Peptides against a protein of PDB entry 5D63. Designs and how they scored, part 76

Target 1, 292 residues: chain A of PDB entry 5D63
Amino acid sequence: SLRRGIYHIENAGVPSAIDLKDGSSSDGTPIVGWQFTPDTINWHQLWLAEPIPNVADTFTLCNLFSGTYMDLYNGSSEAGTAVNGWQGTAFTTNPHQLWTIKKSSDGTSYKIQNYGSKTFVDLVNGDSSDGAKIAGWTGTWDEGNPHQKWYFNRMSVSSAEAQAAIARNPHIHGTYRGYILDGEYLVLPNATFTQIWKDSGLPGSKWREQIYDCDDFAIAMKAAVGKWGADSWKANGFAIFCGVMLGVNKAGDAAHAYNFTLTKDHADIVFFEPQNGGYLNDIGYDSYMAFY

## One batch from the design tools (peptide; aimed at target 1 D215 A257 Y288)

Design b2_p29_7_s3 (made by RFdiffusion4, then SolubleMPNN; its pose is not in this set)
Fold by OpenDDE base, seed 2:
Structure b2_p29_7_s3 (fold): chain B 292 residues (1-292), chain A 29 residues (1-29)
Amino acid sequence: as target 1 above (292 residues)
Amino acid sequence: MKLTDEDLAEREKRLLEKFNKRLEEEAAK
């Protein structure tokens, strides 16, 4: 079954993603096909899939940017019914906003079926143009129509996945203790992570013994990421990944505080030095504590 | 001016004390 998480939802037939037009939070905002740039945030094209308890394979889809939900207009089963953004809640009982998401017959893509109408989210005519209509359309689970098949590219990690990534890193001290702060994390591209760092003022901050040294830089970076998240997204129920680590060197005569994020494939961590904005696979320290 | 890894390593000593304290706590278990 599809895991809870943030997804970039891409059509299986053409390079188009499910996009909330202009990221608007207004009720009735069209959801459309739109081009995307790989390995970027794609602001209006991120969806938090929240599984409905006790309803198999059924989710609400919250647009991360607007905080509104994917909604089949009037829950109509008519082919061509508009799919829009609409206000809602994660655990709504409104069948207009409940979507059964399961693997298609190809075993890699998913189909998105409205719970009530039993119609499927359809990129009408497979139109790859920006603003192309996305609508409810008749279909079956087993047919191969790419207009109704979608790749769910996971853009987030669970705390457990993050923990696993840390655990397999070679630069973790034997005494390591991690503290998990949230359950689901949007993983940022390094470019975005760096931009947040730049905007935080940290590049111009002066290292000062004790009063503003490594721990202050690391905490300031995490705070900056947290604020960026709060200011950027209207959806709730997730955090932005940015960790803080305390580490000791191999000789045991020096310690450091630094940040870390996840690699593109979410399988590993990469260390980030907030004092200079550098990414390193080996920062020269073994972490004995982290929180993220 | 960007700091080198060596520069950073030389500057960061304070947290070692906290590390050692934690080791002592673990040893006491």
Scores: peptide ipSAE 0.032, ipTM 0.502, DockQ to the pose 0.041
OpenDDE base, seeds 1, 3, 4, 5: peptide ipSAE 0.025, 0.029, 0.022, 0.030; ipTM 0.512, 0.493, 0.497, 0.521

Design b2_p29_7_s4 (made by RFdiffusion4, then SolubleMPNN; its pose is not in this set)
Fold by OpenDDE base, seed 2:
Structure b2_p29_7_s4 (fold): chain B 292 residues (1-292), chain A 29 residues (1-29)
Amino acid sequence: as target 1 above (292 residues)
Amino acid sequence: PLLTEEDLAALEKRFLEKYLARLAEEAAA
């Protein structure tokens, strides 16, 4: 089944993603098909899928940017019924905002069925144009119509997945202790991560012995990412991935504090030096502590 | 970084409390 997480939802037939128009939080804001750029944030096109307890394969879909929820207008089963953003809650009982999400017959894509109406989220006519209508439409689970098939590109990791990525890294000390701060993390592209670093003031910060050294830089970077997250997204229930590590060198006579994030495929970590903005596979230290 | 074992224990306690509070909230929802 689909895991809780943040997804970029892409049509299986054309290069179009599910987009909340203008990222507006207004009730009734159209959800539309829109072009996207791979390996970028795609601001209005990220959706937090929250599984409903005790209801199999059923979720709310919260737009990360607006904090509103995918909503079938009046819960109507009529083909062509608008799908909009609407105020709601993660664990609502409103069937207009409950979506059963299961694998399609191809085993790779998903179909999104409204819990109440039993109609499916449909990119009308498979239109790849920006602003193309997305609507509830009649269908079946086994139908091969690409208008109703969606790839769920996972943009986040669970704390367990992050922990596993760390555990696979060769630069982890035998005494390593990790502290998990959140449950689900949006993983940023390096370009975005770097931009946050640039905007934080850290590039202009002066290293000073003890008073503002490696740990201060590393914590400042994490704080900057946290603030960026708070300022950028209206949805709750997730964090932005940015780790802090404390490491010791091979000789055991020097320690360092640094950051880390996940690689694009979320399988590994990459180290980030907040003093110069560099990404490294080997920072020259083995981590004995991390929090993220 | 100059963290002692005591410092780590204190951090662990704080983080665990935060984590458990979140889990409790999620369970109650």
Scores: peptide ipSAE 0.015, ipTM 0.349, DockQ to the pose 0.075
OpenDDE base, seeds 1, 3, 4, 5: peptide ipSAE 0.000, 0.013, 0.011, 0.005; ipTM 0.262, 0.375, 0.365, 0.264

Design b2_p29_8_s1 (made by RFdiffusion4, then SolubleMPNN; its pose is not in this set)
Fold by OpenDDE base, seed 2:
Structure b2_p29_8_s1 (fold): chain B 292 residues (1-292), chain A 29 residues (1-29)
Amino acid sequence: as target 1 above (292 residues)
Amino acid sequence: SAAEQAEIEALRRLIAESRAALEAERAAA
């Protein structure tokens, strides 16, 4: 079954993603096919899938940017019915905004069926052009039509996945204590993470003994990422991943505060030095505490 | 925001407490 999370949803047949046009929050904004760039944010193309309690394989899909939900216009079962962004809530009972999402017959892609109409989200004619129509269309779960097959590329991690990534890292102290602050985290590309760092003013900040040292840099980075998240996205129910760590060196006579994020595959962590913007696999310290 | 400031302060406090705990453990070792 599909896990709760943030997904980039890509067509199985052509290099096109499900895009909320212009990221608009207006009711009736078209959802369309659009090109995407791998390893980037793809702002209007991120969707939070929220599972509906006690309804098997059924979700709402909230556009991360607009905060609106995928909506089948009038819940119509007619082929070619528009799929739009529309105001809603994560646990709505409106069948226009409820989507059953299960594996297709190929076992790798998913199909997205409207709960009420039983029609499927369809990239009409498999059109790869920007702005191509996405509509409800008749279909079955076992059909192989790539117009109705979608890859759900997960762009977030759960707190449990983050915890697991930390646990397998060799630079964790035996006394380690982690504090989990949220349940689901959007993982940023390093380029975006670095840009937030640059925009924070930290590159020009002066290290000063005690009054503005390693912990201040690390916390300032965390705060900058938090602010960026709040300013960038209208959806709720997720955080932006940016960790703070405290570590001790092997000799046990020096400590440091630093940041960390997750690798592209979400399997490992990478350390980030907020004093210089560097990414390191080994920062020279073993973490005894983390906040994320 | 006020919420962010409160969170930062809480984290700073936790950092200080954790450092103190680590120092105590080192002294006991």
Scores: peptide ipSAE 0.007, ipTM 0.401, DockQ to the pose 0.893
OpenDDE base, seeds 1, 3, 4, 5: peptide ipSAE 0.000, 0.005, 0.006, 0.000; ipTM 0.312, 0.377, 0.417, 0.326; seed 4 fails the geometry check

Design b2_p29_8_s2 (made by RFdiffusion4, then SolubleMPNN; its pose is not in this set)
Fold by OpenDDE base, seed 4:
Structure b2_p29_8_s2 (fold): chain B 292 residues (1-292), chain A 29 residues (1-29)
Amino acid sequence: as target 1 above (292 residues)
Amino acid sequence: SAAEEAEIAALREALARARAELEAIRAAA
């Protein structure tokens, strides 16, 4: 089954993603097909899938940018019914905003069925143009129509997945203790992570003994990422991944505080030095504590 | 793309806010 998380939802037939037009929070804003750029944020094209308790394979889909939800207009079963952004809540009972999401017959893509109407999210005519209509359309779970098949590219990790990535890293001290602060984390591309670092003023910050040293830099970076998240997204129920670690060197005579994030495949961590903006696979310390 | 433009716009806005905050901090220092 599809896990709770943030997804970039891409059509199986053409290089088009499910896009909330202009990222607008207005009720009735069209959801359309739009081109996307791999390995970028794709701001208007990220969706938080929240599973509904006790309703198998059924979710709400919250647009990360607007904070509005995917909504089948009037819950109509008529083919060609508009799919729009609309105000809502994660655990709504409104069938216009409830979507059953299961694997298609190809075993890789998903189909998105409206819970009430039993119609499917359809890229009309498989149109790859920007602004192409997305609508509810008649269909079945077993048919192979690519207009109704979608790849769910996971853009986030659970706290458990992050914990597992840390556990696999060779630069973890035997006394390591991790403290999980949130449940789901949007993982940023390094370019975005670096830009937040630049914008924070940290590149111009002066290292000063004790008063502004490694721990201050590391905490300032985490604070900057947190603020960026709050200022950038209207949806709730997720965080932006940016960890803080405390580590000790092999000799045991020096300690350091630094940041870390996840690799593109979410399988590993990479260390980030907030004093110079560098990414390292080995920062020269073994972590005995982290919070993220 | 609209997504890229939105990303650029959001980054520019974030940068502008961060710079304004930094200037305010520097002015208070």
Scores: peptide ipSAE 0.020, ipTM 0.462, DockQ to the pose 0.022
OpenDDE base, seeds 1, 2, 3, 5: peptide ipSAE 0.016, 0.000, 0.011, 0.000; ipTM 0.434, 0.267, 0.414, 0.326

Design b2_p29_8_s3 (made by RFdiffusion4, then SolubleMPNN; its pose is not in this set)
Fold by OpenDDE base, seed 1:
Structure b2_p29_8_s3 (fold): chain B 292 residues (1-292), chain A 29 residues (1-29)
Amino acid sequence: as target 1 above (292 residues)
Amino acid sequence: SAAEEAEIAAIRAKIQEATAALQAEQAAA
């Protein structure tokens, strides 16, 4: 089954993603097909899938940018019914905003069925142009039509997945204690993470013994990421991944504070040095504490 | 908890009722 998380949803037939036009929070804003850029944020094309408890494979889809929800207009079963952004809540009972999401017959892509109408989210005519219509359309679960098949590229991790990634890393001290602050984390591309670092002023910050040293840099980076998240997204129920670690060197005679994020495949962590903006697989310390 | 499960069941029932009502309206249109 599809897990709770943030997804970039891409058509299986053409290089087009599900896009909330202009990221507008207005009721009735069209959801359309739009081109995307790999390894970028794709601001208007991120969707938080919230599973409905005890309703199998059924979700709301919240646009991360606008905070509005994918909505089948009037819940109509007519082919060509508009799919729009509309105000809502994560656990709504409105069937216009409830979507059953299951694997297609190919075992890789998903189909998105409206819970009420039983029609499917369709990229009309498989149109790859920007602004192409996305609509409810008749279909079946076993049909091979790529207009109704979607790849769900997961852009977030659960706290458990982050914990597992940390546990796989060889640079963890035997006394390690991790403190989880949130439940779901958007994982940023390194380019975005670096840009936040640059905008924080840390590149120009002066290291000063004790008064502004490694811990201050690491905490300032986490604060900058947190603020960026709050300022960038209207959806709730997730955080932006940026960890802080305290580590000790192999000799046990030096300590350091630094950041970390996840690799692109979310399987591993990579260390980030906020004093110079470097990404490292080995920062020279074994972590005995982290919070994220 | 049992209380949470009961609440979830109530939500599911409301969804099913709303869906059925919508389908009935669509069939009449």
Scores: peptide ipSAE 0.021, ipTM 0.403, DockQ to the pose 0.009
OpenDDE base, seeds 2, 3, 4, 5: peptide ipSAE 0.021, 0.000, 0.000, 0.000; ipTM 0.416, 0.306, 0.330, 0.309; seed 2 fails the geometry check

Design b2_p29_8_s4 (made by RFdiffusion4, then SolubleMPNN; its pose is not in this set)
Fold by OpenDDE base, seed 1:
Formats: sequence, C-alpha cells, structure tokens
Structure b2_p29_8_s4 (fold): chain B 292 residues (1-292), chain A 29 residues (1-29)
Amino acid sequence: as target 1 above (292 residues)
Amino acid sequence: SAEEEREIKELRELFERARAEYEAIAAAA
C-alpha cells in the first residue's frame, strides 16, 4: 500500500509529471502534464498523499506549493472530465477529492482512481507536451494503458525512516538520544539546501567564542530551513528535513554542533557543516544527541 | 527576520532542555 508522504508523480509512458499549472491556488486551476528536472524540487509537481482513516487505499492529494487538492470536476464519471486544483481539507469526505491509489498490473506503477466516479487519472493521449490535459477517464485496474499508470517517487521521509537512517550511521555515539519534532519531512536536494544556507547569511557570519559558535551556526541553519519552508509552501502537515546534532570527537576532548540531512535514496544521513557549507560523510564527531 | 529569531529562540530552548536531559542521564549512569 502507498505510504503517507510527499510524491513526485510521473507518467509511466512519457517523461511527464502531474503538475498544478502555474502553482495557482485558485479553484479550478488545471492539473496538467509537464516536464520535470530530475534531482530538483519541481515546485508545482509535489503532492502530499494523506491516507483516509478506515477507507482502504484512499487518499487526498494536496499540492505542496498551492495548498489545494486534486479534484475531479463535479465528480463526473464522463471520460475527459477535468482534474483541477481546488480548496479542500486533508480528511475531507468530498468524493471529488478522494483518490484510491493502488499498484497497477505491472507491480511498479500506480493507478489513481477517483473514489466516487471510479474513473482514473489519465494523461490524455499520452501527450508529453507541457500543459497536456489530465482528466478522469474510464478504465480498469488490470489494464496496461500507460496513460493511467503513474510512478510515485517518494520525496519525503517519515520520522521513523529518518530515525532508521541515523541508526545505520557509524558516527553515532552509544549514548545517542534523538528528539523527533515532526512526522513527515521533505528531503531537499543538496543544491537547494546549500542555497538556503547561502541566503541565510551564515557564510558571512563570524565565529565568536560562546556568543556565536558551533551551536549558533547549527541552530541558525535549521531556522533558515524552517523559514524557507514556511515561505515556499502553502500546504501544511510536513516539515523540511534539517537536523541538528551534538557530537564528541574520538578522543573525547572536543564537542561540536552541526547539521545533517539525508542522502538521495533516503537510506543514509550526510553531515553538513554550517560554518563552511560543506557536506561530509565523516565530520569527525560521534553524535550523542540530535533533534530534527 | 522576526520569524527566524523566534524559531532560533525556540530551538535554543529545546537544545538546552535536551542537553540538560542528556547530562542528567549521563551523570546518573
């Protein structure tokens, strides 16, 4: 079953993603096929899938950028019915905004069925052009039509997944304590993470003993990421991943505060030094505390 | 910004509480 999370949703037939046109929050904004760039944010193409309690395999899909929800226009079962962004809530009972999402017959892609109409999200004619129509269309779960098959690329991690990634890292002290602040985290590409760091002013900040040293840098980076998240996205119910760690060196005579994020595959963490913007697999310290 | 300052303040408080908790546990261990 599909897990709660943020997804980039790509057509199985052509290199096109489900895109909220212009990222507009207006009711009735078209959802369309659009090109995407791998390993980037793809701003208008991220969707938070929220599972509906007690309704098997059924979700709302909230556009991260606009904060609006995928909506089948008038809940119509007619082939060609528009799929749009529309205001809503995560746990709505409106069947126009409820989507049953399950594996297709190929076992790798998903199909997205409207709960009410039982029609499927369809990239009309498999059109790979920017702005191509996405509509509700008749279909069945076992059909192989790639117009209705979608890859769900997970762009977020749960707190449990983050915890597991930390636990696998060799640079964790035996006395480690982790403090989880949120439930789901958008994981940023390093380029975006670095840009936030640059924009924060930290590259020009001066290290000063105790008054502005390693912990201040690390906390400032986390604050900058938090602000970036608040300024960038209209959707709620998720955070931007940026951890803070306290560590001790092997000799036990020095401590440091630093940041960390997740690798692209979300399986491991990578350390980030906010004093110089460097990414390291080994920062020279073993973490005894983290919060994220 | 004011928002950043508030967040930094909250994180500092969390940081200090967490550190204090760790130190207390470590001292008792």
Scores: peptide ipSAE 0.022, ipTM 0.518, DockQ to the pose 0.517
OpenDDE base, seeds 2, 3, 4, 5: peptide ipSAE 0.021, 0.021, 0.021, 0.023; ipTM 0.508, 0.508, 0.437, 0.520; seed 5 fails the geometry check

## One batch from the design tools (peptide; aimed at target 1 V248 G252 A257 Y288)

Design b2_p30_1 (made by RFdiffusion4)
Pose (drawn by RFdiffusion4):
Structure b2_p30_1 (pose): chain A 292 residues (1-292), chain P 30 residues (1-30)
Amino acid sequence: as target 1 above (292 residues)
Amino acid sequence: SAAADAEIAAWKALMDAERARFEAEQAAAT
């Protein structure tokens, strides 16, 4: 089963993503195929998949930017029916916004079926051009047609996954305690994490004993990332990944506060120095506390 | 906002408590 999370959904035949046109919140805004840039935030192409209770392999798909839902127009089973963004809720009983998502016959990509119509999300004619129509279409679960096959590229981590990445890190103090604050996190590319640091004003902040020292930098960065999350996205039910750690050096005589993020493959953590914007695999301190 | 301020205060209080705990455990081990 596809796990709850945030996904960039890529057609298996051509490198087009499912894109809510112009990120518009208007009801009926077309969902289309569109090119994308890896290792960036693709602002119109991120979808929060919310599992439906007791309805196997069925979800709502909420565009992260607009807060609107993937909706099969009037629930029609006619091939070519429009797939648009529409107002809705995470656990709706409206079958126009319910999607059964299971692995295709290639075992890697998925097919997306409307719960009401039993038709599939289809990149019409396999068109790779920007703005190509995506529609509901007749189809089967097992066929190889790439027009109806989609890679769900996971862009978020559960709290259990973030905890696992931290636990595998070699720079964790024996007294380490972690404090988990949310359940699902959008993992940022370093390019975006750095842009938030720049936009927070921290690059210009001067170190001052106690009144604006390492703790202040680290907390400020976390707060800046939290503000960015709420100000940038309209969908609810997730958080942005940015941790704060306290750590102690090998000699046991100096402590430091700093931030951390995750690697692209989501398996490991990487430390971030808020005083200078650097990313480090070893910051010189072993973490005895973290909150994220 | 007042809510952001309260959240930041709560984080500072957590960091101070964990620092005090760590230092007490290190002193005991010494």

Design b2_p30_1_s1 (made by RFdiffusion4, then SolubleMPNN; from b2_p30_1, 13 letters changed)
Fold by OpenDDE base, seed 2:
Formats: sequence, structure tokens, C-alpha cells
Structure b2_p30_1_s1 (fold): chain B 292 residues (1-292), chain A 30 residues (1-30)
Amino acid sequence: as target 1 above (292 residues)
Amino acid sequence: SAAEEAEIAALRAAIAAARAEYEALAAAAA
């Protein structure tokens, strides 16, 4: 079954993603096919899938940027019915905004069926052009039509997955204690993470004994990421991944505060030094505490 | 922002507490 999370939803037939046009929050904004750039944020193309309790394989899909939900217009079963962004809630009972999402017959891609109409989200004619129509269309679960098959590229991690990645890292002290602050985290590309660091003013900040040292840099970075998240996205129910760690060196005679994020495959962590913007697999310290 | 300031304050407090706990553990092991 599909896990709760943030997804980039890509067509199985052509290099096109499900895009909320202009990221607009207006009711009735078209959802369209649009090109994307791998390993980037793809602002209007991120969707939070929220599973409906006690309804098997059924979700709402919230656009991360607009905070609106994928909506089949009037819940119509007619082929070619518009799929739009529309105001809603994560646990709505409105069948226009409820989507059954299951594996297709190929076992890799998914199909997205409207709960009420039983029609499927369709990239009409498999059109790869920007602004191509996405609509509800008749279909079956077993049909191999790539117009109705979608890859769900997961762009987030759960707190449990983050915890597991930390636990696998060799630079964790035996006395380690982690504090989980949120449930689901959007994982940023390093380029975006670095840009937030640059925009925060930290590159120009001066290290000063006690008054502005390693802990101040690490906390300032986390605060900058938090602010960036709040300013960038209208959806709720997720955070931006940016951790703070406290570590001790192997000799046990020096301590440091630093940041960390997840690798691209979400399986490991990488350390980030907020004093210089560097990414390291080994920062020279073993973490005894983390906040994320 | 007010939210950012509150987060910074909370994190500073948590860091201070964690450092104190670690130092206490290290002292007990020595």
C-alpha cells in the first residue's frame, strides 16, 4: 500500500508530472501535465498523500504549494471531466476529493481512481507538452494504458525512517538521544539546502567565543529552514528536514554542534557544517544528541 | 519572526540540558 508522504507524481509513459497550474490556490485551477527537472524541488508538482482511516487504499492529495486538493469536477464519471485544485481538508468525506491509489498491473506504477466516479486520472492522449490536460477517464485496474499509470516518487521521510537512517550511521555515540519534532519531513536537495544557508546570512556571520559559536550557527540554520518552509508552502502536516546534532570527538575532550540532512536515497544522513556550508560524511564527532 | 525566536529559545534550552546530562554521565564513568 502507498504510504503517507509527499510525492512527485510522474507519468509512466512520458516525462511529465502532475502539476497544479501556476500553483494557484483558486478553486477550479487546472491540474495539468508539465515538464520537471530531476533532483529539484518542482514547486507546483508536490502532493501530500493523506490516507483515509478505515478506507482501504484511499487518500486525499494536497498540493504542497497551494494547499488545495485534487478534485474531480462535480464528481462526474464522464470521460474528459476536469481534474482541478479545490479547497478541502485532509480527511474529507467529499468523494470528489477521495482517490483510491493502488499498484497497476506492472507492479511498479500506480493508478489513481476517483472513489466516487470510479474513473481514473488520465494524461489525455499522453501529451507531454506543458499544460496538457489531465482528466477523469474510464478505465480498469488491469489496463496497461500508460496515460493512466503514474510513478510516485517519494520526496519525504517519516520520523521513523529518519530515525532509522540516524541509527545506521557510524558516527553516533552510545549515549545518543534523539528528539523527534515532527511526523513527516520534506527532504531538500543539497542545492536548495545550501541556498537557504546562503540566504540566512550565516556565511557572513563571525564566530565569537560563547556569544556566537557552534551551537548558535546550528540553531540559526534550523531556524532559517523552518522559516523557509513556512514562507514557501501553504499545505500543513509536514516539516522541512533539517537536524541539529551535538557531538563529542573520539578523544572525548572536544564537543561541537552541527546540522545534518538526509542523502538523496533517504537511507543515510550527511553532516552539514553551518560555519562554512560544507557537507561531510565524517565531521569528526560522534553525536550524543539530535533534534529534528 | 516571533515563531522563529520561540524555536531558537526552545532549542537553546534543549541543547543546554543535553550537554549537562552528557557531562554528568561522563563524570560518573570516570
Scores: peptide ipSAE 0.022, ipTM 0.464, DockQ to the pose 0.922
OpenDDE base, seeds 1, 3, 4, 5: peptide ipSAE 0.013, 0.018, 0.020, 0.018; ipTM 0.445, 0.456, 0.463, 0.454; seeds 1, 4 fail the geometry check

Design b2_p30_1_s2 (made by RFdiffusion4, then SolubleMPNN; from b2_p30_1, 16 letters changed)
Fold by OpenDDE base, seed 5:
Formats: sequence, structure tokens, C-alpha cells
Structure b2_p30_1_s2 (fold): chain B 292 residues (1-292), chain A 30 residues (1-30)
Amino acid sequence: as target 1 above (292 residues)
Amino acid sequence: SAAEEAEIAALRQKIAEATAAYAAEAAAAA
């Protein structure tokens, strides 16, 4: 089944993603097809899928930016019924906001069925233009119509997945202790991560012995990412991935504090030096402690 | 339809029960 997480949802037929128009939090805001840029944030096109406990394959879909939920207007089963953003809660009993999400017949894409109406989320006419209508439409699970097939590109990791990525890295000390602070993490593209670093003022900060050295830089970066997350997104129940590590060099005569994030495929970590904004596969230290 | 309304009602009940169970589990873990 689909895991809890943040997804970019892309049509299987045309290069269009499910977009909440203008990222507006107003009830009744249209959900539309819109172009996207691969390996970017795509602000209005991220959806937190929250599984309903003990209800098979059923989710709410919260727009990450607006904090509103995907909603079938009046729960109508009529073809062409509007799909909009609407206020809600993650574990609502409102069938207008409950979506059964399962693999399509092709085994790669998903279909999104409203639980109440049994209609499917449809990119009307497969229109690839910005602002194209997305609506509830009649269909079946086995139908091959690409208007109703969607790729779920996962943009987040669970704490367990992050832990596994760290465990696979060769630059972890035998005495390593990791401390998990959150449950689900949006993983940023490096370009966004770097921009947060630039905007934090850290590039202009001067290293000073003890008073503002490696640990201060690393913690300041994590704080900047946390603030960016709080200022950027209205949805709750997730964090922005930015770790802090303490490490020791091979000679055992130097220690360092630094950051880390996940690679694009979420399978590995990459080290980030907050003193210069560099990304490194080997920072020259083995981590004995991390929190993220 | 009446059948749809009955199904929706059953779902609401199931979700309510599941939510309560989930909350209880979360409380026990904390």
C-alpha cells in the first residue's frame, strides 16, 4: 500500500501535476493540472498523504502549502464534479475528503478514487495546459485511461528511512548514537537547501575560536531550516530534513560539527559544511552523534 | 442512494473506531 508521506502527483499521460491554484487556503480553491520542474520544490503541488487507520488504502490528501485538503465538491458522483481545496483534518470522516489510492492496472501508476462517490480524480481531456480542470469522473480500477492514472513521486522520508540511510554510510563511528526528533521529513533539493543557507546570514558569519565555531554554524543552519519550514508551509505533521552531526577525524586529534541531508534518491546521506556551503561525500570525520 | 448512505455511515463508524484505537495506541507509547 501507499506509505504515509509527501508526494508530487504527476499525470501518467502528460507532463502535468496536481496543483492547488495559487496555493490558496480558501475553501473551494480549484485543484488543477499545472506544469512542473523536476527536482524542484513545486510549492503548490506537494500533498501529504495520511493513511486512515484500519481502513485499507484510504487517505486524506493535505496540500502542503495551503494546509487544506483535496475535496470532491458535495461528494457528487456526477462526471465533471469539481475537485477543490477545502478545510479539513487528517483523520476526517467526511467522505468528500477520503480517497482510496491503489495501483492501476499498469502496476506503476496509481488511481485516486473518492470513497463516497466511487468516481476517480481525472485530468479532464488529458489537457496539459496550466489550469486544466481536474474533476471527479466515472471509471474503473482496471481501465487504462491515462487521464485517471497518476505517478506518486515521494518527496519525503520517514525517520526509519533516514536512520537506514545513515546506517549505510561508511563515515559513521562505531560509537555512533543517533537521536530522531521527528517522524516524517521533507527532503529538499540541494539548490533550496543552499538558498536557505545563503538567506540565513551564515555565509557572512566569521569563525571565532569557541565563541562562534563549528557547532554554532551547524546549529544555526538547522535553526534556519526549521524556521524556513515554519514560514513556508501551513500543513503540520512533518519536518524539513536537516541533520547535525558531531564527528572525529581518523587520527583522533580533531573534532568537528557539521550538517547533513539526504541524496536525491533518499538512499544515502551527503554532508554539508555550514561554514562554506559545500556538499561532500566525505567530510573527513566519522560521526559519533547525530540529531535530526 | 440509500445503499450509498448506508455504506458511508458504516465507513464513518469504522473510521471513528479506528481513530479512537490509534489515539489509544499513541497514548500508550508516550
Scores: peptide ipSAE 0.019, ipTM 0.389, DockQ to the pose 0.014
OpenDDE base, seeds 1, 2, 3, 4: peptide ipSAE 0.017, 0.000, 0.000, 0.005; ipTM 0.393, 0.270, 0.307, 0.315; seed 2 fails the geometry check

Design b2_p30_1_s3 (made by RFdiffusion4, then SolubleMPNN; from b2_p30_1, 15 letters changed)
Fold by OpenDDE base, seed 2:
Structure b2_p30_1_s3 (fold): chain B 292 residues (1-292), chain A 30 residues (1-30)
Amino acid sequence: as target 1 above (292 residues)
Amino acid sequence: SAAEEAEIAALREKIKEARAELEAQRAAAA
């Protein structure tokens, strides 16, 4: 079954993603096919899938940018019915906004069925052009039509997945204690993470003994990422991944505070030095505490 | 169709019950 998380949803037939046009929060905003750039944020193309409790394989899909939900216009079962952004809630009872998402017959892609109409989200004619119509269309779970098959590229991690990534890292002290602050985390590309760092003013900040040293830099980076998240997205129920670690060197005579994020495959962590913006696999310290 | 309406009604009831259960669980954990 599909896990709760943030997804970039890509068509199985053509290099097009499900896009909320202009990221608009207006009711009735078209959802369209649009090109995307790998390893980027793709602002209008991120969707939070929230599972409905005790309703098997059924979700709402919240656009991360607009905070609106994927909505089948009037819940119509007619082929070609518009799919739009519309105001809603994560646990709505509105069948226009409830989607059954299960694996297709190929075992890799998913199909997205409206719960009420039983029609499927369809990239009309497999059109790869920007602004191509996405609509409800008749179909079956078993058919191989790529217009109705979608790859769900996971852009977030659960707290448990983050914890597992940390646990695999060799630079964790035996006394390590981790503190989880949130449940689901959007993982940023390094380029975006670095840009937030640059925009924070940290590159121009002066290290000063105790008054503004390693912990201040690390906390300032986390605060900058948090603010960026709050300012960038209208959806709720997720955080932006940016960890803080406290570590001790191998000799046990020096400590440091630093940041960390996840690797592209979400399987490992990479350390980030907020004093210089560097990414390191080994920062020279073993972490005894983290919060994220 | 009548069948579709009945299915939708059943779903709404199921969701309502599920939400109530979730709320009760949260209250118990608080």
Scores: peptide ipSAE 0.012, ipTM 0.360, DockQ to the pose 0.014
OpenDDE base, seeds 1, 3, 4, 5: peptide ipSAE 0.012, 0.011, 0.000, 0.012; ipTM 0.364, 0.355, 0.272, 0.360; seeds 1, 4, 5 fail the geometry check

Design b2_p30_1_s4 (made by RFdiffusion4, then SolubleMPNN; from b2_p30_1, 17 letters changed)
Fold by OpenDDE base, seed 3:
Structure b2_p30_1_s4 (fold): chain B 292 residues (1-292), chain A 30 residues (1-30)
Amino acid sequence: as target 1 above (292 residues)
Amino acid sequence: SAEEEAEIAAIRERIAAATAELQAQRAAAA
């Protein structure tokens, strides 16, 4: 089954993603097909899938940017019914906002069925143009129609997945203790992570003995990412991934505080030095403590 | 389990009730 997480949802037939038009929080805002740029944030095209307890394969889809939910207008089963953003809650009982999401017949893509109407989210005519209509449409689970097939590219990790990535890294001290702060984390592209670092003022910050040294830089980066998250997204129930580590060198005579994030495939961590904005696979320290 | 089935049934009933209420509200606003 589809896991809870943040997804970029791409059509299986054409290079178009499910987009909340202008990221508007207004009720009735059209959800449309729109072009996307790989390895970028794609602001209006991120959806938090929240599984409904005890309802198999059924989710709400919250637009990360607007904080509104994917909504089938009036829950109508008529082909061509508008799919819009609408106010809601993650665990709503409104069938207009409940979506059964399961693998299609190809075993890779998903279909998105409205719980009430049993119609499917359809990129009408497979139109690849920006602003193309997305609607509820009649269909079946076994049909091969690419207009109703969607790739769910996971843009987030659970705390357990992050923990597993850390555990696989060779630069972890034998005394390591990790502290998990949140449940689900949006993983940023390095370019976005770097931009947050730049905008924080850290590049212009002066290292000063004890009063503003490695720990201050690392905590300031964590705070900057947290603030960026709060300012950028209206949805709740997730965090932005930015870890803090304390490490010791191989000789055991020096300690350092630094940041880390996840690699693109979410399988590994990469270290980030907040004093210079560098990404490193080996920062020269083994972590004995992390929080993220 | 029988308990899980009962919980699922209760959720489905709540969804149905909420749907009916929403429809009634929309009809009254029209």
Scores: peptide ipSAE 0.019, ipTM 0.480, DockQ to the pose 0.009
OpenDDE base, seeds 1, 2, 4, 5: peptide ipSAE 0.019, 0.019, 0.019, 0.019; ipTM 0.504, 0.483, 0.423, 0.498; seeds 1, 4 fail the geometry check

